Peptides against a protein of PDB entry 4HTP. Designs and how they scored, part 202

Target 1, 231 residues: chain A of PDB entry 4HTP
Amino acid sequence: SQTVASHVPFADLCSTLERIQKSKGRAEKIRHFREFLDSWRKFHDALHKNHKDVTDSFYPAMRLILPQLERERMAYGIKETMLAKLYIELLNLPRDGKDALKLLNYRTPTGTHGDAGDFAMIAYFVLKPRCLQKGSLTIQQVNDLLDSIASNNSAKRKDLIKKSLLQLITQSSALEQKWLIRMIIKDLKLGVSQQTIFSVFHNDAAELHNVTTDLEKVCRQLHDPSVGLSD

## One batch from the design tools (peptide; made by RFdiffusion4, then SolubleMPNN)

Design b2_p27_6_s2 (from b2_p27_6, 20 letters changed)
Fold by OpenDDE base, seed 5:
Structure b2_p27_6_s2 (fold): chain B 231 residues (1-231), chain A 27 residues (1-27)
Amino acid sequence: as target 1 above (231 residues)
Amino acid sequence: SEEEKEIEEVKKEMEEKMEKAEEEAEK
């Protein structure tokens, strides 16, 4: 069955997240999230116009926006040091070169951008001159690759983890990779709380999540913003 | 900026995909 996530480019989510991050005010951050969510709901209504009993929901996007609440996927087993080594290999960076050292020593201030401790930002600047300008992945494809990584980590299949990571990296822009890294590390640095994200999604979302701890159930049961928990 | 151009291109692609899916769902 077709899902909204199978049509929405991952780049659209990343662009929204970038706008949220760059926004100074809470109201502006909320606006950017709401605009993306409203577009998603509109697309859902169009895609499923003739299908009443669909399980499709905002969950594929929500689990990337709130990756710390992920319960379906097992741990990725990926850290910044692993990604640094992978990028050095993939980009054929000189090991003693400035960019390789930036990736490996991402916690040390390098004086240029103030991005010390944010591996994703450091990676972005290394990737920007070397990667595709536009990615090709949908939100569904990103989730499928992340599922593969988690499954293969559980199975201790390091070669297959590397394969899925290479597929993510080679099909993504530098901007998309910045956000992918933050999703994998489970820290988006959006400057909005989980409570704010839930409150924009649905008035009852925080309550349902507090009871169930199931993000998919929250997204599915509260898909319609006009239908409450008591309805 | 290059990021603004990427955002605008992606936004346009999303809008085109949404319009196409709306047209396909009305068929």
Scores: peptide ipSAE 0.025, ipTM 0.640, DockQ to the pose 0.041
Fold by OpenDDE base, seed 1:
Structure b2_p27_6_s2 (fold): chain B 231 residues (1-231), chain A 27 residues (1-27)
Amino acid sequence: as target 1 above (231 residues)
Amino acid sequence: SEEEKEIEEVKKEMEEKMEKAEEEAEK
């Protein structure tokens, strides 16, 4: 079945997240999230106009925006050190070179940007001159690859984990990879709370999540912002 | 179909908004 997530580029989500992160005020952060969400809902309404009984929802995006609330997908088993080694290999970086050392020693403040301890930002600057300007992945494809990583981690299939990571990396811009890393590590650094994200999504979302702890149920049951839990 | 056209129009609007967002975020 066709889903909104199968049509929405992962780049669009990453650009929204980047705008949210760069925005100084809470109101601007909320605006950028709302614009993305409203566009998603409009697309849903168009895509499902003749189909009332759909299970499609904002969940594919929401689970990437709130990765700490993920309950369906098991642990990735991926750490910054693994990603650093993978990037050094993939980009053919000299092991004793500046960029390899930045990735391996990402916790050490080596630069003026204050990005010490943010592996995703260090990776972004290493990747920017070396990667595609625009990725080709949809939100659905990103979720499918992340599901594959989690499943293969559970099965201890390290080779297949590497394969899925390579697919993510080779089909993503430096910006998309920055956000993908943050999604995997479960720290987006958006500067907005979970409660703010839920409040913008639906007035009852925080309450329903507190009761169910099920992000998919929250997204599905509260898909329409005009229809409350009591309706 | 009319439905396919509406889907493509909404998709295009979303893509244009996001592309503009990327350009603004890179500056």
Scores: peptide ipSAE 0.020, ipTM 0.557, DockQ to the pose 0.753
Fold by OpenDDE base, seed 4:
Structure b2_p27_6_s2 (fold): chain B 231 residues (1-231), chain A 27 residues (1-27)
Amino acid sequence: as target 1 above (231 residues)
Amino acid sequence: SEEEKEIEEVKKEMEEKMEKAEEEAEK
């Protein structure tokens, strides 16, 4: 069946996350999230206009926005050092070169931008002159590739993990890869709390999540912002 | 529908957990 996530570019989510991160105030951060969510719901209503009983929800996006709450997908087994080595190989960076050393030593202050300890930001600056300007992946395709990575990590199939990572990297812009790295590491640095995200999504979302710990159930059951848990 | 049943199941599970938490808080 068609899902909203199969139509929404991953770039649109990344642009929203970038706007949220750059926003100084809580109100502005909330506005950017609300605008994305409202657009998603409108798209859902249009896509499913003639279909009742659809299981489609905001879950594909929510699990990328709140990756620390992921319970369905197993651990990726990916760390910054692995990504650094992969980028050095893929981009054919000299191992003793400035960019390779930045990726490997991401915790050490080596640059003027204060990005020390944020691997995703360091990767962004290395990738920006070398990657596509626009990615081609949908949110669904990103989730499918992440599911493949987690499954293959559990199965200890390192070659297949590398294959899926290469697909993500080669089809993503530098900005999309910045956010993808943060999703994999499970630290988006948005400057908004989980509680704030839930409160914007639905008034009962925090309560239902506290009881179920199931982000998909929360997104499905509370898909309509006007229908509460008691309804 | 299958979705309605899933929603009802989640609601019931939540109600049961809330009732149990209330009973534990009253002891």
Scores: peptide ipSAE 0.000, ipTM 0.277, DockQ to the pose 0.017
Fold by OpenDDE base, seed 2:
Structure b2_p27_6_s2 (fold): chain B 231 residues (1-231), chain A 27 residues (1-27)
Amino acid sequence: as target 1 above (231 residues)
Amino acid sequence: SEEEKEIEEVKKEMEEKMEKAEEEAEK
């Protein structure tokens, strides 16, 4: 069946997350998230206009926005040091070069950008002059690749993990990779709480998640913002 | 169909918002 996530570019989610991060006020952060969510719902309504009882929901996006709540995927087994080594290899960076050292020593203050401890930001600046301007992945394709990584980590298939990571990296802009890294590490640094994300999604979302701990059920049952748990 | 037009219009709106955000991120 067709899903909204199969049509929405991953770049659109990343652009929304970037706007949220850059916004100073809580109200602006909420606005950008709401605009993305409203566009998603509008797309869902158009895509599924003649279809009742679809299982499609905001879940594919929500699990990327709230990656710490992921329960379907097993652990990726990926850390910043692994990503640093992968980027050095993929970008053919000199191992003793400035950019390789920035990636490996991402926790050490380099004084120039204030990005100390944020591997994704350091990676972004290394990637920006070297990567595609526009990515080609949909939200569904990103999720499929992340599922592959988690599955292959559980199966101890390191070669297949590398293959899926290379697909993600080679088909993504520097901005998309910044956000992808943060999704994998499970720290988006949006400056918005989980409770705020849930409250914008649906009034009952936080409550349903507290009971079920199932983000997919939350997204499916509370797909319509006008229909509550008591309805 | 009318539905195909509506889907395409929503896609175009999302793409335009994305492109604008990318341009703003590069500044």
Scores: peptide ipSAE 0.018, ipTM 0.548, DockQ to the pose 0.627

Design b2_p27_6_s3 (from b2_p27_6, 19 letters changed)
Fold by OpenDDE base, seed 4:
Structure b2_p27_6_s3 (fold): chain B 231 residues (1-231), chain A 27 residues (1-27)
Amino acid sequence: as target 1 above (231 residues)
Amino acid sequence: SAHEEEIKKTLEEMREKMRKAEEEAEE
């Protein structure tokens, strides 16, 4: 069945996240998230206009926005060092070169931008002159690839993990990869709390999540912002 | 609505499970 996530470019989510991160105030951050969410809901209504009892929800996006709450997908087994080595190989960076050393020593302040300790930002600057300007992945495709990575990690199939990572990397812009890295590491650095995200999504979302700890159930049951738990 | 009842039921079931777990932990 068709899902909203199968139609929404991953780039749209990443651009929203970038806007949220760059926003200084809570209100502005909330606005950007709300706009994305509202657009998603409108698209859902249009896509499923003639279909009742759909299981489609905001979950595919929510699990990328709140990756620390992921319970369905197992651990990726991916750390910054692994990604650094992969990028060095993929981009054919000289191992003793400046860019390779930046990736490997991401915790050490080496640059003027104060990005020390943020691997995703360091990777972004290395990738920007070398990667596609526009990615081709949908949110659904990103989740499918991430599911594959987690599954293959559990099965100890390292070759298949690498294959899925390469697919993600080669089909993503530098900006998309920045956010993808943060999703994998489970630290988006948005500057908004989990509670704020839930409150914008639905008034009862935080309560339902606290009880169920199931992000998909929260997204599915509280898909309609006008229908509450007390209704 | 059926939707509201489903949500309420889910919450009640989970709350009941939590309550039982707490009671069992106190024994």
Scores: peptide ipSAE 0.008, ipTM 0.351, DockQ to the pose 0.015
Fold by OpenDDE base, seed 5:
Structure b2_p27_6_s3 (fold): chain B 231 residues (1-231), chain A 27 residues (1-27)
Amino acid sequence: as target 1 above (231 residues)
Amino acid sequence: SAHEEEIKKTLEEMREKMRKAEEEAEE
């Protein structure tokens, strides 16, 4: 069955996240998230106009926006050091070169940008001049690949993990990879609280999540902002 | 079909909004 996530480019989510991060005020951050969410819901209504009882929801996006609340997929087993090594290999960076060292020593302030400790930002600047391809992945495809990574991590299939990571990387822009890294590491640094995200999504979302700890259930049951828990 | 056209239109509108957002984010 067709889902909204199968149509929405991952780039669109990343652009929204970038806007949220760059926004200084809470109100602006909320606005950007709301605009994305409203567009998603509008598309959902159009896509499923003739279909009743669909299970499709905002969950595919929400689990990427709040990756720390992920409960469906297991741990990726991916750390910054692994990603650094992968990028060095993939980009054929000289091991003793500036960019390789930046990736490996991401905690040490070595650059003018003050991005020490933020691996995703360091990776972004390394990738930006080298990654010329426009991203082609949908949100669904990203989630599928992340599911594959988690599954293969559980199965200790390192080769398949690498394969899925390479697919993610080679089909993503530098900006998309920045956010993908943050999703994998489970720290988006948006500057908005989980409570704020839930409150914008639905008035009852925080309460339902507090009780169920099930992000999919929250997204599905509270898909319609006008229908509450008591309805 | 009219339904397919509506879906396409909605998707295009969303993409256009996001494109504008990308442009603003890159500035």
Scores: peptide ipSAE 0.113, ipTM 0.728, DockQ to the pose 0.795; fails the geometry check
Fold by OpenDDE base, seed 2:
Structure b2_p27_6_s3 (fold): chain B 231 residues (1-231), chain A 27 residues (1-27)
Amino acid sequence: as target 1 above (231 residues)
Amino acid sequence: SAHEEEIKKTLEEMREKMRKAEEEAEE
């Protein structure tokens, strides 16, 4: 069956996350998230018009926004050092060059951008002049590739992990890769709490998640913001 | 169909809304 996630570009989510991150106030951060969510729900209604009992929900996006709550996928087995090495290889960066050293020593302050300790930001600046301006992946495709990575990590298939990572990287803009990295590392640095995200999604979302610890169930059962758990 | 047109319209509206942010982010 068709899903909203199969139609929504990953770039749209990343642009929303970027807006949230750049926003100074909590209210603005909430607004940007709400706008994305409202658009998603509107598209859902259009896509599934006159269809009952659909399993489609905001879950494909939510699990990327709150990656620390992921329970369906097992561990990726990916750390910053692995990504650094991969980028050095993929971009053919000189190993002793400035950009390679920035990636490998991402925790060391370089004084230029103040991005010390944020691997994704360091990667972004390295990637920006080298990558596609526009990515081609949908949210569903990103999730499929992430599923593949987790599955292959569990199966100890390092070559297939690399293959999936390369697909993600080669089909993504620098901005998309910045956010993808943060999703994999499970630290988005949005400046908004999990509770706030849940509260914007649905008034009962935090409570339901506390009980079930199942993000998909939360998204599915509370898809309609006007229908509560007690209804 | 009317349904297909509605889907397309909604998707286009979403994309247009996000496009401005993408452009600003990539400047």
Scores: peptide ipSAE 0.099, ipTM 0.723, DockQ to the pose 0.671
Fold by OpenDDE base, seed 3:
Structure b2_p27_6_s3 (fold): chain B 231 residues (1-231), chain A 27 residues (1-27)
Amino acid sequence: as target 1 above (231 residues)
Amino acid sequence: SAHEEEIKKTLEEMREKMRKAEEEAEE
């Protein structure tokens, strides 16, 4: 079945997240998120115009925006050190070279960009001159690959984990990979709280999530911003 | 179909908005 997530490029989400991160004020951060959400809802209405009972919702995007609330997927089993090694291998970086050392020692201040401790940012700068400019993945495809990673981690299928990671990496721009890394590590550094994200999504979202702890249910039941829990 | 055209149009509009906003953020 067609979903909104199957049509929306992952790049669009990443661009939104980048705008949110770069915005200094709470109001601007909220604006960028709201614009993305409104566009999503508009597309949903168009896509499902002739369908009454759809389960499609903002969930595919929301679970990437709030990855710490993920309950459906098992653990990825991926750490920064694993990603560093993977990038060194994939990009054929000299092990004693500057870029390899940056990735491996991402916690050490290098004095250049103040990005010490932020692996995703360090990776971004390494990837920017080496990766494709435009990714090809949809939000659905990203979620499918992440599902595969989690499933294969549970099954201890390391080779299949690597395969899925390579698919993500090779089909993503440097910017998309920056955000993908943050999604996997579950730290987006948006500068906006979970509560703010929920409040923008729906007035009752935080409450429903607190009770159910089910992000999909929250997104589905509160899909319409004008229809509340009590309605 | 009219429905397919509407979907396509909506997607294109969304993409265009995202593109413009990206350009503004890079400046």
Scores: peptide ipSAE 0.113, ipTM 0.719, DockQ to the pose 0.871

Design b2_p27_6_s4 (from b2_p27_6, 19 letters changed)
Fold by OpenDDE base, seed 4:
Structure b2_p27_6_s4 (fold): chain B 231 residues (1-231), chain A 27 residues (1-27)
Amino acid sequence: as target 1 above (231 residues)
Amino acid sequence: SAHEEEIRKTLEEMRERMRKAEEEAEK
């Protein structure tokens, strides 16, 4: 069955996240998230107009927005150092060069941007002048690749992990990669709390999540903002 | 900025795609 996530470009989510991050103040951050969510719900209604019993929900996006609440996927087994080495190899960066050293020493303040400790931002600046292509991945495809990484990590298939990572990297813009890294590391730095995200999604979302700890159930049961838990 | 404009365009395109899907579903 078709899902909303199979139609929404990953770039669209990343652009929304970028707007949220750059926005000053809670209200503006909420506005950007709400606009994306509302568009998603409208598209869902259109896509599933003739289908009453669908399991499709906002879950594919929500699990990327709140990656720390992911419970379906096992651990990726990916650290910043692994990504640094991968980028150095993939981009053919001189090992003693400035960019390679920035990636490897991401914890050390080396620049004026104050990005110390934020590997994703450091990676972004390295990637930006080198990535000329627009991303082509959908949210569904990103989730599929992340599922593959987690599964292969569990199975100790390092070669297949690398393959999936390369697919993610080569089909993503610098901006998309920044956010992808943050999703993998599970720190988006949006400047909004989990509670805020849930409150915007549905009034009962925080409560249901506190009880079930199941993000998919939250997204599915509370898909309609007008229908509550007691409904 | 050029970056902000790109983000804006991407979001507008998304909204347009969703709008078109809605219109097609109403037919």
Scores: peptide ipSAE 0.038, ipTM 0.597, DockQ to the pose 0.042
Fold by OpenDDE base, seed 3:
Structure b2_p27_6_s4 (fold): chain B 231 residues (1-231), chain A 27 residues (1-27)
Amino acid sequence: as target 1 above (231 residues)
Amino acid sequence: SAHEEEIRKTLEEMRERMRKAEEEAEK
């Protein structure tokens, strides 16, 4: 069955997240998220116009926006150091070169961009001149690959983890990879709280999540912003 | 900036795709 996530490019989500991060005010951050969400809901209505009782929802996007609330997939087992080494290998960076050292020592201030401690930003600047300009992955495909990573981590299949990571990387722009890294590390640095995200999604979202701790259930049950928990 | 423009363009493309899909679904 078709899902909204199978049609929405991952780049579109990343662009939205980038706008949110760059926005200084809470209101502006909320606006960008709301615009994306509204577009998603409209597309959902169009896609499922003649279908009743669909399970499709905002969940595929929400679980990437709030990765710390992920409960469906197991841990990725991926840290910054692993990614650093992978990028050095993949990009064939000299080990003693500036970029390799930046990735490996991402916590050390370099005095350049002020991104010390933020591996995703360090990676972004390394990737920007080296990666494709536009990614090709949908949100569904990203989630499928992340599911694969988590599953293979549980199964101790390091080779397959690497395979899925390479697929993510090679089909993503530098900007998309920045956000993908943050999703994997589970720190988006959006500058908005979880509560704010839920509040924008639905007035009852925070409450339902507090009770159920089920992000998919929250997204499905509260898909319509006009229909509350008590309805 | 060029980066901001790229972001804007991507979002605009998304909106356009969704709009077209909506229009097609309404026919």
Scores: peptide ipSAE 0.035, ipTM 0.600, DockQ to the pose 0.042
Fold by OpenDDE base, seed 2:
Structure b2_p27_6_s4 (fold): chain B 231 residues (1-231), chain A 27 residues (1-27)
Amino acid sequence: as target 1 above (231 residues)
Amino acid sequence: SAHEEEIRKTLEEMRERMRKAEEEAEK
């Protein structure tokens, strides 16, 4: 079945997240998220105009925006050190070189940008001159690959995990990879609370999530902002 | 910055795609 996520480039989400992160004020952060959400809902209505009772919702995007609330997908089993080693290998970085050392020692302040401890930002600067300018993945494809990683981690299939990671990396821009890393590590550093995201999504979202702890259910039942839980 | 411009361009492209989809659904 057709989903909104199968049509929305992952780059679009990443660009929105980047704007949210760079915005200083809460109001601006909310505006950027709202614009993306509204566009998604409009596209959903257009895509499913002639179809009733669709199961499609904002869930594919929401689970990437609030990765700490993920309950459906199993653990990835991926740490920064693993990613560092993978990037060194993939980019053929000299092991004793500056960039390799930055990735491996990401917690140590080595640069002027104050990015110490933020592996995703360090990776971004290493990747920027070396990666594709534009990624090709949709939100659906990203979720499929992440599902594969989680499933293979559970099955202890390390080679297949690496394969899926390589697909994500080779088909993503540096900016997309920055956000992908943060999604995997489950720390987006957006500067907005979970409560704020829920409040923008739907007035009843926080309450429903508090009761159910089911992010997909929240997204499906509260897809229409005008229809409440009691309706 | 070049980075900001890239972000802006991507969002504009998204908006345009959404607009086109809406127009097609209205026919």
Scores: peptide ipSAE 0.049, ipTM 0.633, DockQ to the pose 0.042
Fold by OpenDDE base, seed 5:
Structure b2_p27_6_s4 (fold): chain B 231 residues (1-231), chain A 27 residues (1-27)
Amino acid sequence: as target 1 above (231 residues)
Amino acid sequence: SAHEEEIRKTLEEMRERMRKAEEEAEK
């Protein structure tokens, strides 16, 4: 069956995350998240108008927004150093060149942008002049590729991990790759707490998650903001 | 179908809202 995630571009989520990160105030950050969520729910209602009791929910997006709470997907086995080497190879960067060295030495301040320790930001600036302006992946496709990476990591199939990573990279803009890296590393740096995200999603979301530790159940059971746990 | 058109319209409205929000943030 069709899901909302199969229709929503990954770019739309990344743009929302970028707005949240750039916003200084809590209220503005909340507004951007709420607008995305409201649009998602509206689309869900339209998509499933003639179908009752669907299992589709906000879970495909929520697990990317709160990657630290992921329990279904196993570890990726991907670190910044692996990504650096992959980008150097993929972009055919000179190994002794400035961009290759920036990626490999991402923890050392280079004095240019103050992005020391944030690999995703360093990668963004290297990728911006070299990558496609517009990505083509949906949220569903991104999750499918991430599932493949985790599965192949468990199976110790390094070649298949590389294949899935290449598919993600070649079909994503520099901005999308910035956020994808942060999702893989599990640090989005949004400037809003997990509690805030849950509170905006549903008043009972934090409580239900504390009891179940199951993000999919939280998204499914509390899909309707007007229906509480006691209903 | 009318249902497919409604889905398309809703998706387009969502994308348009995202675009407008991007334009406002660049200001």
Scores: peptide ipSAE 0.078, ipTM 0.696, DockQ to the pose 0.855

